# Designs tried in a protein design run: peptides against a protein of PDB entry 6RGO. Part 252

Target 1, 392 residues: chain A of PDB entry 6RGO
Amino acid sequence: MALKLLGFNQDATCFSVISSNKGVTIYNCDPFGKCFELEKSTSNDEELDFLVEMLFSTSLIAVVDKTIGASKRKKLKIVNTKRKATICELTFPHEIMDVIMNRKIICVVLKSDQIFVYDISCMKLLRTIDVRGEKLKSTSKFRNSEAVGDIGVRVSLSTDNNSILCYSSYSKSDKENAPLNDIVVFDALKCIQINVLPAVHQSNIVCIACSPDGMLMATASEKGTIIRVFKTIDTENDEPILVNEFRRGSRPSRISEMKFNHDNTLLACVGESDTIHIFALPVTTTEADANEDDTLQQSSHSLSSSINGLQYISKGLANRFGKIIVSKIPTQSQQRHVAYIKIPENAKYRIGFPKDTTNTIHICGEDGNYLVYSIPRNEVGPCTLVKSNTFD

## One batch from the design tools (peptide; made by RFdiffusion4, then SolubleMPNN)

Design b2_p20_8_s3 (from b2_p20_8, 7 letters changed)
Fold by OpenDDE base, seed 3:
Structure b2_p20_8_s3 (fold): chain B 392 residues (1-392), chain A 20 residues (1-20)
Amino acid sequence: as target 1 above (392 residues)
Amino acid sequence: EEKELKELEEKFEKILEEKE
């Protein structure tokens, strides 16, 4: 059967799939089993396409039927899974490309490069973000989206109540073909732009992950060779906004998904490659004033990976050309994965981090495998398979 | 956290009951 993965929910307690025979199915991870099915509305052998975003382990899902006709692709349904009933339906002017949510916010990304931000509690529109801006409305060259592949606005939302929205934006270059290589950080609750990170990659950003607390953001370009991690907020301290640069590989490969774990110690990535990569993030020790006394010689082998490669581009040049946030970190100082999972080359996988186990990762494949892996702490190597289940 | 999610579920359940 052809399976299409929709992904894990925010805490990796559930995942959703499209089965060509059944429609949308949601599985619980533990205990493993079907918890919801959305039956096909049509008996036709048409290729099913859906967006489904689940709100944690709740009965609330957002559903977009992308299978048939341009009109359905513009409709968002909010569904109660227990009652199998539609709570509300929203219709958009353009095709829905993505839907993300947390306890407070729903963000709807349109093919028009617009982001609609809603208060989930009342489905009130808080903000429409036009990523193209007012000046580009006159250039009616809608990139005829037939020929330009999956290059659109990418978004990620913090899973916490702070509701930090990170999205890709067009560079301010007067070039008609400006890349989507800027990042905007946005407070979705207050509807305020917090930060703008210009030119975080040389090419279009195709994947973004926000940390659960919204304090960190990871980005990958269409090359997928380098992952960059940034602070979302400028700290008053002269600390670099770029906190990490990871090398996934030397060969170009698309990254489809990235996730932080719940304590911001790990970043995982998956995509078209045969390997899920897991990277360790430096624990920002907030120097809480450790009062002197307790002599616990925990030999923290600080993997002080000498972040000596962040050349402070002196404050003097910043005034003329804007804050160059991305100094070229020498390719030699780029951190590799600390752990990995091998997956079949032809199977798409999704990833999720469970809340209660920071060293565990959930993965599911279009091959019908749901797998739980343990992440090694003290060694660089493969993850250990802990649990496996199959789904159809 | 679980309480907030439960309160949200109960709110959506009530919205459904008001429409039936």
Scores: peptide ipSAE 0.090, ipTM 0.736, DockQ to the pose 0.724
Fold by OpenDDE base, seed 5:
Structure b2_p20_8_s3 (fold): chain B 392 residues (1-392), chain A 20 residues (1-20)
Amino acid sequence: as target 1 above (392 residues)
Amino acid sequence: EEKELKELEEKFEKILEEKE
């Protein structure tokens, strides 16, 4: 039967799927098993489509019925899974494209390029972010081309209580075809813009990941060949701090999802390619006050890969043709993966990092496989399969 | 963390009980 993956929760303790026969199913990762099912309300052979956002392993889920022909695409339901009851229902002026949450907030992304930020504790609207801005409202015809369904505002939210929201924004070019290649960093609790990273890619951003603590973000464009990692809050000389630039591959391939592990030491990416890539991040040693004493000579041959601090000089030379030329970061500075997982060709997979095991990754596929891999620390190579389960 | 999630669950359970 055709499965559709909805993804992991914030700590990879659960994942959700759509089954054509059953509707929405949530699985627990350990012990592995079905923990919730939302039954199909219609006997019709209509292709089911849902958004489901979980709040960790709690009984709280946000659900949007996106099924074709359903008038419900504008309706967010908050459901208690234990009681199978709808707690809250919100109706939006436009179709819901994405829903993200943490312990503090829910963000709802609309097809209108609006982000609605709610306090989860009372479902009060804190902010409406209009990514198009007031000036573009008059001229931007809704992208009525059904075929361009893939280019919209992308969002990621920190899983901590700081609630750092990263979203893609339109570049300041007065052109009707301005790319979504800026990133805005937003404090979702205080409702303030913290930072703006202009032109982080040459084309539209299609994937964003925020670190659990909100201190890092990863971005990928439509090309999916390069992943950039930035600091979210800090700037150097009013310029964005590029921490890493990773090369996924030489061939264009869409990245559908990226995740940081809990301690910001790893970044994983998955998409249309046969390979999940895992990249190592430099450990930012917070200078804890090293009191002098204990001389334990553990000869950790830390491969001091010369972290040449790549000052990302975002000198967007507006060339005479009004193209923002993102300065080509030298290809020599592009790091490769440290680990990988091979997946079936054309299989859609989702990824998650468990909180308690920084060297473990959870993956699930539309092929009905839930897999747990160990990530090698000391060598570049394949991940080792530790556990496998199947779901339907 | 677990305490805050549990307090959220209890709050939502209470809101459901007030509607039944």
Scores: peptide ipSAE 0.032, ipTM 0.683, DockQ to the pose 0.730
Fold by OpenDDE base, seed 2:
Structure b2_p20_8_s3 (fold): chain B 392 residues (1-392), chain A 20 residues (1-20)
Amino acid sequence: as target 1 above (392 residues)
Amino acid sequence: EEKELKELEEKFEKILEEKE
């Protein structure tokens, strides 16, 4: 059967899939099994397409039927899975491209490059962000609506209650075809722009991940060779703080998803390559004031030894146009993965980090595999398969 | 966290009961 992955929920306790014959199925990860099924409303052999965003392990899901020919691509349903009932329905002026949520906020991304921010508790619209309108204010030129195919606004939302929204925006360039290579950091609760990271890549940003706490953000361009990690809120001399630059590979390959683990120690990425890459983040030791005394030599062999070479190259070379070019971290200081998982070529996989085990990763494939891997802490190497299940 | 999610579920259940 053709499976299409919808992904994991925020804490990787569940994942969602589309089965061509059944419709949307939600699986529980532990114990493994079906927890919800949304039956196919049509007997037609139409290729099913859905957006499904689940709120953790709750009965609350956001559903968009994107099936071809369905006039429903503009309709968001909020569904209670226990009752199989629609709580509310919202209709948008444009096709829904993405839906993300946490305990406080629902964000709806439209094909118009608009982001609608809702208070989940009452489904009240808090803000409409018009990413195109922001560009038009900067460039005075209308973008012809022939935005090349698959490049749109990308978003990520913190899974905490702080509700830090990171989204891709158009660079302030006089060029008609300005890339989506800026990032805006937005407080979705207060509806305030917190930060702007200009030109974080040379090409369009196609993948963004916000950390669970909203303090870090990972970005990848359409090249997918370099992943950059920034602080979201903090700045140094009004400049963005680049924390890490990771090399996924030498060959271009699209990254479809990135995730931080719950303690911000790991960043995973998946995409069109045969490999899931896992990168270690430097533990920001908050310098707790070293008051003197107690000698408890707990030999936490932290992975600290390889990280000592991160000179904070805060020196963004302002180009001749006063734009902060995020100075490419010298290729020598580009970190590689610390762990990896091999996946079948051309298999689409999704990733999730469980909350309770920071060294465990959940993955699921359109091949019908749900896999749990242990991540090595003290060595660079393959992850170890701990559990496997199959789904249809 | 679990409490906030439960309160949210209960709120959405109530909204369903008000529509039936």
Scores: peptide ipSAE 0.099, ipTM 0.744, DockQ to the pose 0.749
Fold by OpenDDE base, seed 4:
Structure b2_p20_8_s3 (fold): chain B 392 residues (1-392), chain A 20 residues (1-20)
Amino acid sequence: as target 1 above (392 residues)
Amino acid sequence: EEKELKELEEKFEKILEEKE
């Protein structure tokens, strides 16, 4: 059976899948089992396509049926799963591309590069963000929206009540083909722009993750070779703070999803590659317990490998392309993964971090596997499989 | 947190009861 993964909820207590024969199924992770099913509305052998966003482990889901025709793709249903009843139906002017939520906010991303921000408590529209309208104020030319099917506005929302929304925006370059390589940080509750991170990659941003607390964000471009982690709110001399730069790999490979764990110590990424990569973030040790002078002489064997040569060329090109956030982190200090999971090359996987266990990761595959891995703390290596279940 | 989610569920349940 063809499975399509919709992903985990915010705390990785549930995940959603599309089964070609059944429609949408939601699984509970612990205890593992089917908790909800949305039956297919049509008997036709049409390929099922849905967006489903679940509000944590609640009975509240947002559903978009994308299976049939341009009209259904514009409708958002808010459904109570216990009552199997539609609470609210919203119709948008354009196709819905993404839906994200937390306890306070629902964000609806349209193919028009508009983001509709709703107060979940009353389904009141708080803001319409027009990412193209911001571009049109900066760049005169209509991009014919038809061309490159999979490049749109990307969004991520903090899972906390602060409701920090990170979204990709078009650079202010006079070029007809301005990339979606800026990030806007937005307070979704107050409807205020907090920060703008210009040109965080050279190409379009295809993946964004916001930390649960909204204090960090991770970005990846179409190349998917480098992941950058920034502070969302904090700035240094009105410049964005790059916290980390991670190397996923040397070969281009699209990243489909990134997630922070609940304590901001780990960042996981998954995509078209055979490997889920997990990166360690520097814990800001609060200065308090720095008394134990355990002089772990990290024998910095300075492998002073003399790759001195590439520093010089960077200065000259900076003037014509807007201030690309040049990695403040030397290319030699690009951190690799601390842990990894091997996955089948042909299976799409989704990732989630459970709240209560910061060193575990939940993954699910279009191969019908739900897997729980333990992440090694003290060594670089493979994750250990702890639990496995299958779904259909 | 769980209390806020429960209060939100109860609010959506009431909105359903007002429509039935």
Scores: peptide ipSAE 0.089, ipTM 0.736, DockQ to the pose 0.739

Design b2_p20_8_s4 (from b2_p20_8, 7 letters changed)
Fold by OpenDDE base, seed 3:
Structure b2_p20_8_s4 (fold): chain B 392 residues (1-392), chain A 20 residues (1-20)
Amino acid sequence: as target 1 above (392 residues)
Amino acid sequence: DEEELKELEEKFEKILEEKE
């Protein structure tokens, strides 16, 4: 049967899939089993396409049926899975490209490069973000999206109540073909722009991940060779906003998904490659002035990989050319993965980090495998398979 | 955290009961 993965929920307790014969199925991870099914409404052998976003382990899902006709692709249904009932239906002016949510916010991304931000508690529209801005309304050249591949606005939302929204934006270059290589950081609750990170890649951003707490974000371009990690908020201290640069590989390969673990110590990425990569993030020890003298000689093998390559471009040049946030980190200082998982070639996988186990990763494949891996702490190497289940 | 999610479920259940 052809399976299409929709992904894990925010805490990796559930994942959703499209089965060509059944429709949408949601699986619980532990205990492993089917917990919900949305039956196929049509007897036709049409290729099923859905967006499904689940709110953690709750009965609440957001569903977009993309299978049949241009009209349904513009409808968001909020469904209670226990009652199998539609609570709310929203209709948008354009096709829905993505839906993301947390306990407070639903964000709906349209093909028009608009983001609609809703308060989940009342389904009230808080903000419409037009990523093209007012100037580009005159260029009625909607990129006829037939020929230009999956280049659109990308979004990620913090899973916490702070509701930090990160989205890709067009560079301010007067070029008609400005890349989606800026990042905007947005407080979705207050509807305030917090930060703008210009030119974080040379090409369009195709993947974004926000940390659960919204303090970090990861970005990847169409090349998918370099992953950059940024602070979302400018600290008053002259600390670099760019905290990490990871090398996934030397060959271009699309990254489809990235996720932080719950304590911001790991970043995983998956995509078109045969390898899930897991990177270690430096723990920013907030020096709490805990003066307590306890002499535990923990041999901190300081994996102080000397980030000596962040040349402080001196404050003097920043005034004339807007904050060049991305210093060219020398290719030699780019960190590699600390762990990896080999996956079948051409199998699409999705990733999730469970809340309670910071060194465990959940993965599921369009091959019908649900796999739990342990991440090695002290060595660079393969993850260890802990649990395996199959689904159809 | 579980309480906030439960309160959301209960709100959505009430919205369904008001529509039936």
Scores: peptide ipSAE 0.040, ipTM 0.702, DockQ to the pose 0.729
Fold by OpenDDE base, seed 4:
Structure b2_p20_8_s4 (fold): chain B 392 residues (1-392), chain A 20 residues (1-20)
Amino acid sequence: as target 1 above (392 residues)
Amino acid sequence: DEEELKELEEKFEKILEEKE
């Protein structure tokens, strides 16, 4: 059967899939099993397309039926899975491209490059962010939104209550073809723009991940060769703080998803490649515990010595147009993965980090595999398969 | 409008409380 992965929920306790025969199915990860099914509304042999965002392991899901024509693609249903009832139905002026939520906020991304921010408690609209409206002030020409296929506004939301929203925006360029290569950091609760990271890549951003606490953000461009990690809120001399630059690979490959683990020590990425890459983030050692553990310094010095090289972000040449080009970290200081998982080339995978086990990753594939891997702590190598389940 | 909002709030609160 053709499976389409919708992904894990925020804490990787559940994942959602589309089965062409059944509709939407939600699986619980532990104990593994089917916990919810949404039957297809039509008997037609049409290819099923849905957006489903689940609020953690709650009975609350946001559902968009994208299977049938332009009208249904504009409807968001909030469903209580226990009651099997629609709680709310919202209709948007444009097709829904993405839905993301936490305990406080629902963000709805439209094909119009608008982000609708709702308070989840009352479904009140807090803000409409018009990502094009900022561009239209600079560029008169309607890009025919039809021709540039799979490039739209990307969003990520912190899973905590701070509700830090990171989204891709159009760089302020007089060029008709301004890329979506700026990032805006937005407090979704207060409806305040916190930060703007200009030109974080040379091409459109296609993947964003916010850390659970909203303090870090990972970005990848259409090339998917370099992942950059930034601080979201903190700035140094009004400039964005680049924490890490990771090399996924030498060959261009689209990254479909990135996620941080719950303690911000790991970043995983998945996409069109045969490999899930896991990168280690520097733990900000609070200076306090420096006194006793003299013995562990020798092994950590090899990792820390590679981190200390990041401080010399030389003042990038302010190009004549005042654009801060994030200076590429020299290729020698680009960190590679610390761990990896091999996956089938022809199967799309999604990733999730469980809250209780920071060194464990959940993955699921369109091949019908749900897999739990242990991530090695002290050595660069493959992850170890701990648990395997199948779904249909 | 206010009654529908209040019913919505009570529906969402109950869904959120069941998982604290």
Scores: peptide ipSAE 0.027, ipTM 0.621, DockQ to the pose 0.072
Fold by OpenDDE base, seed 5:
Structure b2_p20_8_s4 (fold): chain B 392 residues (1-392), chain A 20 residues (1-20)
Amino acid sequence: as target 1 above (392 residues)
Amino acid sequence: DEEELKELEEKFEKILEEKE
């Protein structure tokens, strides 16, 4: 049977899948088992497509029926899984491309490059973000989305209550084909733009991950060879702070998902390649108040790799060559993975980090495997398989 | 964290009970 992965919830306690015969199924990770099923409403052999966003392990899910021919692609349903009842139904002017939520906010991304931000507690619209802006509405014919693939606005939301929303935006180039290579950082609760990171890649951004606390974001372009990690809020001399630049590989390969672990020490990425890559982030010790006493000489060989800061070349040479982020980071200073998982070729996988175990990663595949891996701390190498389960 | 999620879940349960 063809499985289609929807993904893990925010804390990797559950994952959702589409089964061609059953419809949407939600599995609990520990103890492993089926916890919810949304039955297929139609007997037709139509390829099922859904968006399902979970609110952690609660009974609340957001559901969009994206099945071809379904008039429901513009409808968001809020469903209680315990009662199998629809609490709320919202209809949008355009097809829903993505839905993301936390405890406070629901963000709905439309094919029109609009983001609708809702207060989850009352389903009140807080903001409509128009990523194309008012000036581009007149000239930009709808990209006939048939030929130009999966290029749309990408979003990520912090899982905390601060509700930091990162989204891809069009560069300020007057060209009809401006790339989606800017990032906007937005406070979704206050409805305030916090930061703008211009031209973070040369091509369209296809994947964004926000850290759980909203302090970091990871970005990948269509090339998927380099992952960049930035601070979301902090700036240095009004320029974006690049924390890390990771090399996934030398060959172009699409990244479908990235996630931070709960303590911002690891970043994982998955996509069309046979390898899940896990990167180590420098632990930003927040200066906890140094109470004086305990002389424990932990010889932390801090590999002070002198990360020569990427100075974004500012305003002056704006003329002929588009704002190329000249990565002043020599290709030699691009960090590689610290750990990896081999997955079947052409198998789609999703990733999740459990809250309680910072060195554990959950993965699930369209091959029907749910796998738990231990991440090595002290050595660069393969992850160790700890648990395995199968689903259908 | 769990308490806020539980309060949110209970709020949605009440909204369902008011519609039945």
Scores: peptide ipSAE 0.028, ipTM 0.675, DockQ to the pose 0.725
Fold by OpenDDE base, seed 2:
Structure b2_p20_8_s4 (fold): chain B 392 residues (1-392), chain A 20 residues (1-20)
Amino acid sequence: as target 1 above (392 residues)
Amino acid sequence: DEEELKELEEKFEKILEEKE
């Protein structure tokens, strides 16, 4: 049977799958098993396509039927899974491309490069962000929406209540084909722009991850060779703070998903490669806890010794042209992965970090495998398989 | 052959980094 992965929920307690024969199935990770099923309404052998966003392990899901020929690609359903009842239906002017949520906010991304921000508690529209409308009037040529099918506005939302929204925006360059290489950081609750990171890559941003607390963001371009990690809110001399630059590999390969773990110590990425990469982030010691004298000389010969070379390259040489020179970290100083998982070639995988175990990653594949791996902390190497389950 | 491949890989890496 053809499986299509929809991904994990915010805390990796559940994942969603499309089965061509059954429709949408939601699996619980532990104990492993089906927790919800949305039956296929159509008898046609049409390739099913859905968006399903689950609110953690709750009974609340957002569902979009994206199946070709379905007049439903503009319709968001909010469903209570326990009641098997539609709570709300929203119709949009354009096709829904993505839906993300946390405990406070639902964001709906349209093919028009619009982001609709809703208060989840009442489904009130808080903001419409028009990413195209923010583009200076000079570049009014609609990219023929047919030819660039896979390049659109990317979004990520913090899983906390602060509701930090990161989205890709068009560079302010007068070029007709301005790339989606700016990032906007937005407070989705207050509906205010917090920060703008201009030209974080030379090409279009295709993947964004926000940290659970909204303090960090990771970005990858169409090339997917370099991953950049920035602070979201903090700036130095009104310039964006680059925290990390990671090399996934020398060969171009699309990154489909990135995620931070719950303590911001790890960043994982997955895509069209045979490898899930896991990178270590420097623990930002907040200077505040320097006072408690607790002499626990635990000689954690932690991987921290290799991290000492993170000179804060805070010296963005503001080139005379007001372009933030993202200081290219020399190839030799680019951090590689600290851990990896080999996955079958041509199998699409999704990733999730459970809240309770910062050294564990959940993965699921269109091959029907749900896998739990332990991440090594003291050595660079492969992750260890801890648990495996199969689904159909 | 291996050194020439490695120099080619390093040149490709630099060209890729210059375009990211």
Scores: peptide ipSAE 0.025, ipTM 0.318, DockQ to the pose 0.008; fails the geometry check

